# Peptides against a protein of PDB entry 6DSZ, part 158

Target 1, 361 residues: chain A of PDB entry 6DSZ
Amino acid sequence: NYVVTAQKPTAVNGCVTGHFTSAEDLNLLIAKNTRLEIYVVTAEGLRPVKEVGMYGKIAVMELFRPKGESKDLLFILTAKYNACILEYKQSGESIDIITRAHGNVQDRIGRPSETGIIGIIDPECRMIGLRLYDGLFKVIPLDRDNKELKAFNIRLEELHVIDVKFLYGCQAPTICFVYQDPQGRHVKTYEVSLREKEFNKGPWKQENVEAEASMVIAVPEPFGGAIIIGQESITYHNGDKYLAIAPPIIKQSTIVCHNRVDPNGSRYLLGDMEGRLFMLLLEKEEQMDGTVTLKDLRVELLGETSIAECLTYLDNGVVFVGSRLGDSQLVKLNVDSNEQGSYVVAMETFTNLGPIVDMCV

## One batch from the design tools (peptide; made by RFdiffusion4, then SolubleMPNN)

Design b2_p18_2_s2 (from b2_p18_2, 5 letters changed)
Fold by OpenDDE base, seed 3:
Structure b2_p18_2_s2 (fold): chain B 361 residues (1-361), chain A 18 residues (1-18)
Amino acid sequence: as target 1 above (361 residues)
Amino acid sequence: YVPTPRPATSSSSRYVFP
C-alpha cells in the first residue's frame, strides 16, 4: 500500500484572527481546502501550533465568543454542508480540537446560490445565519448545551442575495443584505425571530444602491449600521445617517475582501482583484450630547500584495494576506511610504503550489 | 496613515514583529 503522501494544499480560501488557543494568545487560523492551520502570533512571528484535517472543504470559518466562554470558539461549515463548532484544548503538550457541536445543514430541496455559501454569526452569539440556497435563510440557534446543531429555514422573498451580515447593537438579531431584483440592487434589513421562526421588518432599507454593490460590512458600535461596497462607491447607512463616497481609485479593480482593523470599526482593510491593498477610514464626529456619528469616509491606497482571497489584521501593522491565486504573505504596514509611495512591505511569503487535484487513481 | 497596534486585552501581551 503506497501511502502517497498527498501534498498539502497551499491555496488559502479563508483566514481569521482571534483568541482560539487561549484568552491571551492571538491566533491566526488559515483554511486551505480541507486543512485548518492554527498559528500563535508571537513577537518573533507565526508559531505553528496545530494542523487539522477537516471532513471536507472549508466554506465558512468564523471565530465567536458566546457569553461565559473564556476564549473564542470556531464555527466551520464545509462545502458539503457539514457544520461544527470547535474548541481548542491543551493539556501540557497534548493538543486536542474538541467538537462542541455538529450537524448537517443540507436541504434536500433548494437551488444552491450562485454567489456560494455565506455563513454569518450574530455579534451577540444568539444564532448563526446561513445563505445556502436561493429564497432561504437558514438559522442555527446557539445553545450552550446543545451538541447537535439544529437548523430551520426562513423564507426569504429576495431570491438573489449578494451578501449578508448580522448588524451590531440590535435588540433582536438583525440581518442586513444586498440583493438584486429586476430593478437593480438594494439593501434591506430584517429582524430574525427565533421564537416565531420568521423575519420581522428591520430598522431600515435602501433601495436602488449601486448596480455592482457586492459586500456588506457590519459596523460595530458606536457607529452601528453597515458599509456597502460597490465597484464605484462605498456607502454607509445606519438608519439615521447615510454617507457615500465614490473614490476613482476603486473603479480600477473590484474589491473582493475586507477585514476590520479596529474593534470600534474605525478602519478596514480592503483588497481588490489586482492585489491592491486599501485602508477604509471612518472619521468620527462627537455630538454635543456625547453621541458619536460618522463624519466622513476615506479610502487610502496602501500598496500592492498578492491577490487576496482573505485579509486579516494581526497586530502592530502586520497583516496576513491569504491568497488563492498567488502566494500568501505576511506584510507590514508602515507609517511612512517607501520611494514608490507604498506603505506595504512583504515580511514573509508562503508559496502557493496551485490546486492540488487529488487525483484518486 | 498610522498602523497602530490592536488594543490588547488585559491579559494579552503586545506582539512586536522584528
Scores: peptide ipSAE 0.018, ipTM 0.554, DockQ to the pose 0.044; fails the geometry check
Fold by OpenDDE base, seed 4:
Structure b2_p18_2_s2 (fold): chain B 361 residues (1-361), chain A 18 residues (1-18)
Amino acid sequence: as target 1 above (361 residues)
Amino acid sequence: YVPTPRPATSSSSRYVFP
């Protein structure tokens, strides 16, 4: 009996940062197929805390902090539509990952979306939204006392959703999404009514965005609104203000991932298919009434990394570059460029041995 | 000072689903 020691997956398909192990700890969580790796970010580097096997490939991994929780909870959705909310508990040396809630959110009917599974959490933790199937938006209400994740579907008229996020600063949970129809790609917003289990008209829409608009970034207050990333353009819209830039540098390769650097949404990391790392900057203008408005958008090339599947800013200019196709990296962002004009220095490289072919024995 | 990650001693737990 050759016990083929199944090699652990090394390809990263998701990463998040937050306060999962404690309120004070900064964590890096890495999804590697069916494996969840939990690290504490320390002044000395990444300290591994726990590795967890999941009952399926992780498709969605998001940290969120419901009102009255001292630390973040982890939402995971697998590719087989098993959903769970996880809590980290430590008692002395004993570390437990507790399932606070779980459920299967698979529908018997529906076409799985071509753009894959999208999972999003309302910034106010009112609900989880899932785009699993064309023409459906699944809602999981967040209730603290419910160990069973229950979901309902809302019908979307827009059958081809490209990306979707919850907006910040909305009285009701509000989604912003890019969708495609025969006329092109568009941005629309909907309010989500938990009570009526329906969509209401959102605060704004933008028809006929760039044909290759592929990503929505929800911008926190004070800016609010969303950033729409395309192949050639980056646009901002918040209902009142629209701004678009078309920096030639982004046209060279498709931006495929992003991560917020500053809590106020003033900076975002962008990664493209060539492994280029960019900083998107939101320049503020302070109005006389104390309101902050977006003055301008700017993109700066920082340098080159492994091709990012996911990016997460940790702290002090340290970024984790999660790579599916290449080696994952811990990189440092510097204020000053090196001799090659790069602001990026690789600190650590994590060897990717390639996709583990799940030999289902 | 950017902390260099120390290699994790992998405590593996299996499945979190009940």
Scores: peptide ipSAE 0.007, ipTM 0.489, DockQ to the pose 0.062; fails the geometry check
Fold by OpenDDE base, seed 2:
Structure b2_p18_2_s2 (fold): chain B 361 residues (1-361), chain A 18 residues (1-18)
Amino acid sequence: as target 1 above (361 residues)
Amino acid sequence: YVPTPRPATSSSSRYVFP
C-alpha cells in the first residue's frame, strides 16, 4: 500500500492582493485548485501565513471591504457553487479563518455557462453578482447580519455573456458586460434593482464591438466607465466619452488577464497567451472645471513572463504572475530596460509540477 | 529591497462548509 502523499497543487488558478490579515498588512492570496495560500508582502519577500483547504475547487476569489470593516473580507465561490465569506482573525500566535457567511448558490434548473463561472462584487459592497448559467444573473445581497448567503436570479435576455463587471460611481449597482449574439459582440449595461429584483436600463451600450472582445475592466473614478479588451483593439467607454486604440503589438497574442496597478485606474497590467506582459496607461486630461477626462490610451510592452492565468500588482513594482500552464513568478518592474530591452526581472520562480494525473496503475 | 519569499512553514487548515 504505497500511500502516495498527494502532492499539493502547484498550478495557480487565481490570485488577489489586499488587506486580509490586517488593515496594515499587504497580502497576496493564491488559489491553487482547492488550496488557498495566504502571504504577507514584506520588504524581505512573501511571508507565508496560512494555507487553507477549501471544500472544492476555487472558482472565484475576491477581496472586498464592507462599510465598517477595518480590513478586507474574502469571498470564495467553488466550482460546485459553495459560496463563503471569510475573515482572518489572529489572537496572539493563533490564526483562525472564520466563515462569516456561507451558502450554496446552485440552481436545479439551468445550463452552466460554457465560459465558466464569473463572480463580481459591487465596488460599494451592495451585492455580489454571479454568472453561473446562461440567461441568469444571480445576486447575493451583502447584509452584515446574515450568516446565510441568500441569492436570487434575474433573467438576462443576453444568453451568451463573455465577461461582466460592476461599474464604479453608480448610484445603483450597475453591471457592464460583453455578450455575443448572431450579429456579433456587444457591450451593454444594466442597473440592478435589489428591491424589485430586476434589471433596469443602464446608462449606456455599445453595439457591434470587436468580434473577439473578451474582457471588461471597470475603471474607478474619476474616469469611470469600462475598458473593453479585444484581440486587436482596446476601447474605453463611460457613456459620454469613447476612445479606441488598435496597437499592432497586441495582435500577436490574445490578452487573457489584467490587473489594476493604480487605485485611480491610471495603469493596468495585461498578460497574453505568450507570456508577454504589458502596461496599459490611461492618460489624463484635466478640464478647466476640475473634471478629469481620458485623453488617450497607450500600451507598452514590459517584457516576458510565464503565461499568466492571473496577475496581481503587489507594491514597489513587484508583480505576482500566477501561472496554470507554467511556473508562477514574482517579478520586478523596472523604470529602465535591461540590455535585452525588458523592464521585467524575475525575482523568484515557483515550480509548477502540473496536474497530478492519478495514474491508477 | 527585493522581497525574497521565505520558505516558511505555513499552518494548514481545512474549511468544510457545513
Scores: peptide ipSAE 0.012, ipTM 0.453, DockQ to the pose 0.062; fails the geometry check
Fold by OpenDDE base, seed 1:
Structure b2_p18_2_s2 (fold): chain B 361 residues (1-361), chain A 18 residues (1-18)
Amino acid sequence: as target 1 above (361 residues)
Amino acid sequence: YVPTPRPATSSSSRYVFP
């Protein structure tokens, strides 16, 4: 009996960093189609802890920490709209992944969005937001210890949402999104009312952003607001302050992924379709009243990596480059450039054997 | 601090949605 060991997926389609195994542990979680790999980041390297097989392709994977939790929980949504919240539990040598909640969030009626599934979590853990279908925003409340994930839809007037995030520092859960209409691309905000199950007017909007604006980054306090990334420009807006840059270097290839480096939102990694790795820097200005404002935006080319599907900063200048098209990498960011002018050094490369054709037998 | 990936030798668990 040849047990054909089914080849494990090698293409990475998501990665996140947080404190999943304990409050103290730094973890790297990697999604490879239906497989979730869990690592602990140690001074000696990545230590594998657990591998979990999921029934379905992972479409969304996000860590979040509700009030009163000592460690992060994991939200997963599959391509077939199965949602779960997972907890890591260790008792001595026994390791269990516990399902805290689950549900199917598929709608009977709706046009699946061409830009795919977007899943976001409110920074205050009040709700999960899902853009699954055009003209609908699905909400999963997180205010109840319920094993059944119940969702409701709010109608979006904006049919063509490009990207959406929850903002930081908002009294009510507030989304910021890029959308397209016949006049171009725009940015809008909405407050989400859990009680009324409707949108209220958000704090700000920006009409006529760059035509190729594709990503929203929610910026934490003290800056707040959002960064909008396009093909030619990067813009910041928080309702009171607007700043835009158009560095020529980003025009060469489309930025496709990002990851926050600093907890205060001072630096972000950006990856493009050519495998170039950038640092986006938010320069601070301290006001006389002790308030921190954005002085400037700057982009620096760090070097070249595999084409990133996802990026995550680990610690001490180490970055995981999750690649779907090429080999995933661990890279080190250095203060000084090498002889080639690169600040990036490959530490380890993970061979991508290509797409596993899921032969549905 | 040089994180070196080690091969995942961990046992695979299956998660089944009820």
Scores: peptide ipSAE 0.015, ipTM 0.463, DockQ to the pose 0.062; fails the geometry check

Design b2_p18_2_s3 (from b2_p18_2, 6 letters changed)
Fold by OpenDDE base, seed 2:
Structure b2_p18_2_s3 (fold): chain B 361 residues (1-361), chain A 18 residues (1-18)
Amino acid sequence: as target 1 above (361 residues)
Amino acid sequence: YKPTPRPATSSSSRYIFP
């Protein structure tokens, strides 16, 4: 009787950083299929706090802080469309993860999108947006007193959404998305009306972006707007300013993940399919009136890591590289390069045992 | 910062969904 000890999943499919356990603690949250791992980031490294089993594969994991909350809440959506908002509670040595709200957001009618589940949260915590099905955008209004997550659908004319984010600094919740039509890929914005349950015209659009434009990054104030990442180009647009770069170094491999380093959106980590780690830098220009504008974009190669499924900057130049295909890593970003010209030093490696192939012997 | 992840003591995984 070989008790096949069910190996815990080791492949990382998501990671986020924030203040989940307390207002003061910096946390790393790691999604490994149905498992959520919670760590505290310390000077000595990652301290494990709790593991949580989910009734399904984690498809979306986002931290957010509603007004009046002292710490971040966690939104999770599973691949089976179970949604929850989780809160960490500690009472002495007792640690509980409580469900503040939950719901199933599955529709009976709809084609699941081929590009998978996208979940986004409005920076002002007015709503959660979900792209689950082609031609639909699902909205979950965020209400503090509601234990049941209720959602409604808005029809989206753009059937092939590639990526979508909420923009910062918008009076109404505003989405920015890359979509594909027969003419190519385009960027569009919509305002989301909670009252009317419809889209209004957004502040800007950009037709005919790069054919392989794959990611939208919402940029915080003072810059605002969005970064669009393609295979060959990186573009910035905020409605008033457009800037594009085409650094040859990014053409070698597709950028697949990103993470904001600075709260003001001055720097982003980028990871590609070859495990190369880049820094995207937004250079500021301060106008005579005190208005901050984007002067330039720059990309720098930092070094190599495991192939990132997700990246998250922790603190003090430490980055967690969540890998599905390889070993996850903690890496240190250095100011100076090593003898090999790399600014990246591996601090720790977490062995990925791969998918448990149920070999029915 | 020497992140020596101490192996997580086996905290019992609890399912959060009712």
Scores: peptide ipSAE 0.008, ipTM 0.484, DockQ to the pose 0.058
Fold by OpenDDE base, seed 1:
Structure b2_p18_2_s3 (fold): chain B 361 residues (1-361), chain A 18 residues (1-18)
Amino acid sequence: as target 1 above (361 residues)
Amino acid sequence: YKPTPRPATSSSSRYIFP
């Protein structure tokens, strides 16, 4: 009996960093098709803790910490619209991954969006938002005692949403999204009413952004607002302040992923389709009243890596580069450049054996 | 950070869905 050990997937399609195993542990979670790998980040490197099989390809993987939780919970959505909230529990040497809540969020009617599944979590953990279908925004209210994930839809007038995030520092859950219409691409905000199950007018909008605006980054306080990334430009907007840059260096290749480095939103990693790694810097100005405002945006080329599907900053300048097309990497960001002018040094490379053709038997 | 050797793949994968 040749136990054909089914080759484990090696292509990375998602990664996230947080405190999943404990309040004190820093974790790296990696999605590889149907597999979830959990690591602890240590001074000695990545320590594997557990691998978990999922009933379906992981499409969304996000950590969040509800009020009163000591550690992060994990939200997963599969490509077949199975949703779950997972908790890590350890009792001595026994490690359990507990499903706190689950549900299927598939609609009977809807056109799946061409840009795929988007899943986002409100920073205050009031709800999960899902863009699954054109013209619909699905909301999963977060309730601590609810084991069944129930969702409702809100109709979007904007049929072609490109990207969407929840904003920080909003009294009500507020989404910011890039959408396309016949006139171009635009940015809009909506407040989400859980009670009325409808959108209310958001705090701001920006019509006629860059034609290739593709990503929204929600910026935490004290800055607030959002960053809009295009092919040629990077724009900040918070309702009161607008600032745009067009650094020539980003025009060479499309930025495809991002990750926040600093909790205050001062720095972001950006990865492009050529495997270039950038740092986006938000320069602050402290006003006499103690308010912090954005002074400027700057982009710096750090170096080259594998083509990132996802990026996550760990600690001490260490970054995990999750790659679908190439080898994933653990890289170190240095203060000083090497002889080639790169600030990036590869620490570890994880061989990608290519797409496992899931032979659907 | 020292490169950690590849963990032995031996952890029994539990599928998490009822």
Scores: peptide ipSAE 0.012, ipTM 0.452, DockQ to the pose 0.055
Fold by OpenDDE base, seed 3:
Formats: structure tokens, C-alpha cells, sequence
Structure b2_p18_2_s3 (fold): chain B 361 residues (1-361), chain A 18 residues (1-18)
């Protein structure tokens, strides 16, 4: 029996950066179908630490740090609705990936959403939210002692959720989402009551946003609120402040991914379907009372990369460009542009061999 | 616009470009 070592998947479908191996280490985690690759970001580049075979295609991969944890934990949801929380543990040279909790969150009834699986984590680590099916929002309460991921559903009146995030700085877990109805696309917020297992009215809503509004970015404090990315516009709303821009440069191609650069949410990387890399900048205004408000939004073209499925800022201007359609890249963002006006320099390229057709022999 | 890199989170520059 020749165990043909099936070629490892090379197409990237997710990436995250955080402190997974230790509190001090900066890690890059890459999802390639059923494979999780763990790297340490070093002065010399990416050092591979571990590769993990998962029990299914990774659909959601998010790092989070519950209160009292010294390092980040990893939430994974597979395309077959297997959920787990993973911990990295090293004992000398022995590296173990420990399952802290697991569960299957599949429902017997429900229409799988056309926009696919969305998984989000409350910034205060109170819960995980899942949009798996139309008209349902699944909640996984986070409890330190819970080895079994139990979930419940809350009914959504909004059947066609496009994207959803948890907001920052909320007393109760609060979601912000773009949804579509016969009148167009809208933004709404809900507070999630764990006790009552229901939605309460959120702090704000915005009806009739751009028709192609596709992404929600939750903005951390001090700004708070959310950014809504469309085809033609980028909008910010936090309940008190509204600001919209329509830079012509983003109309050429659809923005498909984003990643926060600064912890305070002042900059975001944006990638489009043509492999253009943008910086979204939030300009602050300090009020006389010491409050920080959003003054303006700007978008700047940085350069071109492989078509990003996911982006993650590492450190020192280095960005990982995870590509499904092309080669993944490590790129450097330079302060000065080259002769072509690009701020992007490719540092390393990771060959994508295309979809591994699992020939079931 | 100068895409200024985020200051290194650690005292050691984690990415020394050759």
C-alpha cells in the first residue's frame, strides 16, 4: 500500500497573527484547507514551529485571550461545523496542541447562508458568535471550565446577513451587521443577552447603506463603532459620529479582505480582487474634554500583491498576504515609494500549486 | 503618506532585514 503522501495544500484560506506559542512570541498562523501552520515571527523571518492536521476544512480561525490567560487561544470552526478551542503547549522540545474545548455546532434544520460561515469572538471574550444559517445567530458562551462547547440559537429577523462583528467597548456583547432586504442593505446592532438568550436593541442602526456594502470592521477604543466597506464607499458609524468617503480608486475592484494594523484602530490594510493593497487611515481629532473622535477617513494605494484571501500585519511593516488564487507572500511596506510609486516590496513568495484534487483512489 | 511601520512590540527588532 503506497501511502501516496498527498501533496500538502498550498492555497491559503485564512491567516491570523497573535501570541499563541507564548506571551512574548509573535506568531503567524496559516490555514490551508485542513492544515494549520504555526510560525514564529523572528528577525530572520518566519520560523516554522508546528503543522497540525485538522479534522476538516478550516472555515473560521480566530485568536482570542480570555481573562487570566497569559497567551492567546485559538478558535477553529470547520466547514462541517466542528468547533474547538486550541492551546499551544511546549514542554522542552515537545510541542503539543491541546484541545481545551470542542463541540459540533451543526443544526439539523436551517439554510446554510450564501455568504458562508462567519465566526466572531466578543472582544471581552464573553462569547463566540456564529452565522451559519439564514435567520439564526448561534452563540457559544465562553467559560473557562467548559470542555464542551455548547451553543444556542437566537432568531434573527434579518434573514440575509452579509457580514457581522462584535463591537468593542460595549457593556453587553453587541453585534453589528450588514444585512439585505428587499429595500437594500442596512446596518444594525443588537445586544446579545446570554441570560435571556435573546437580542436586545443595539445602540445604533443605519438604514439604506451602499447597495454593495459587504464588510464590517469593528473599531476598538477610543473610536469605537464600525467601518462598513462597500464597492464605492467606506463609512464609519459609532452611534454619535457618522462619516462616509467614496474614493474613486476603490471602485475599480471589490475590496475582499482587511486587517487592522494599529491596536487603536487608526490604520487598516485592505485588499481587493485585483491584488491591490490599500491603507485605510482613521484621522483622529482630540476634543477639549480629552475625548478622541474620528475627524476623517483616507484611503491610500500602497501597491500590488497576490490576490489576498486574507491579510495580516506582522511587525515592522511586514505583511503576510495569504492567497487562495495565487502565491502567498511576505511583503514589506516601505516609508518611501519606489520609482513606480509602490510602497510594497515582496520579501518572500510561497508557491501555490493550486487546488489539491484529492483523488480518492 | 509614509506607511510607517508599527513600532516593534518587543525591545528586540523582530524583523532584521538583512
Amino acid sequence: as target 1 above (361 residues)
Amino acid sequence: YKPTPRPATSSSSRYIFP
Scores: peptide ipSAE 0.017, ipTM 0.561, DockQ to the pose 0.039; fails the geometry check
Fold by OpenDDE base, seed 5:
Structure b2_p18_2_s3 (fold): chain B 361 residues (1-361), chain A 18 residues (1-18)
Amino acid sequence: as target 1 above (361 residues)
Amino acid sequence: YKPTPRPATSSSSRYIFP
């Protein structure tokens, strides 16, 4: 009897950084198909804390901190539309992952979107938004006392949403999204009314963005607004200010992932399909009244890594490169370049053994 | 559906940053 020890999944399909185990601990959470790995980031490296098997492929994994919580909670959505909010509890050596809330958010009617599942959380933790089906935006209200995740749908006029985020600094939860119509790709915003369960007009829109605009980055205050990443261009818009750059270096390969480095949104890591790692910099200008405005956008090539499915900045210039196609890496960002002009040094490599064919026997 | 985490066998590999 060859017990084929089913190899644990090694391909990374998501990663997040936050304070999940405690308020003080910095954690790296890694999604590998149905497996969740929890690490503590230490001065010595990644310390494994817990591994968790999920009842399905993790499609969305996001950390969030509701008001009055001392540490982050984890939202997970599976590919079969099982949603949960998880809490880490430790008492001495006993470690428990507690389900605070759960639900199935599958609809009986709807076309699953070709671009897959998108899950986003309002920065003020008022709601979770889900793009699961074309022409629908699903809302899960966040209530502290609700153990059952209940959702409702709002109809989107825009049938082909490419990417969507919640904006920062909005009185009401506000989404910003790239969509495609017969005329091209556009950016639009909507306010989400929990009370009326409808969209209201958002603060701004940008028609006729780049044809290959693929990602929205919500920028925190003081800048606010969003970054739109295309094949040839990177644009910023906040309703009042528009800025676009077209650095030739990004045209060579499609940017496929991003991660915010600084809490104030001054820097972002960008990864492309060739494994190139970039830094996007937001240059600030302080006005005489103390208002911070965006002066310029700049892109710098840092170096090359494994092809990132996801990126997350940890601390002290250390970045986790989560790869689906190759080996995941811990890399160090240096201030000075090496002889090859790279600012990236591989610290550790995590072997990817390839896709575990889940033989559903 | 109650997502109950299944304890996976922790590989105790500590990664040390150089």
Scores: peptide ipSAE 0.020, ipTM 0.494, DockQ to the pose 0.028; fails the geometry check

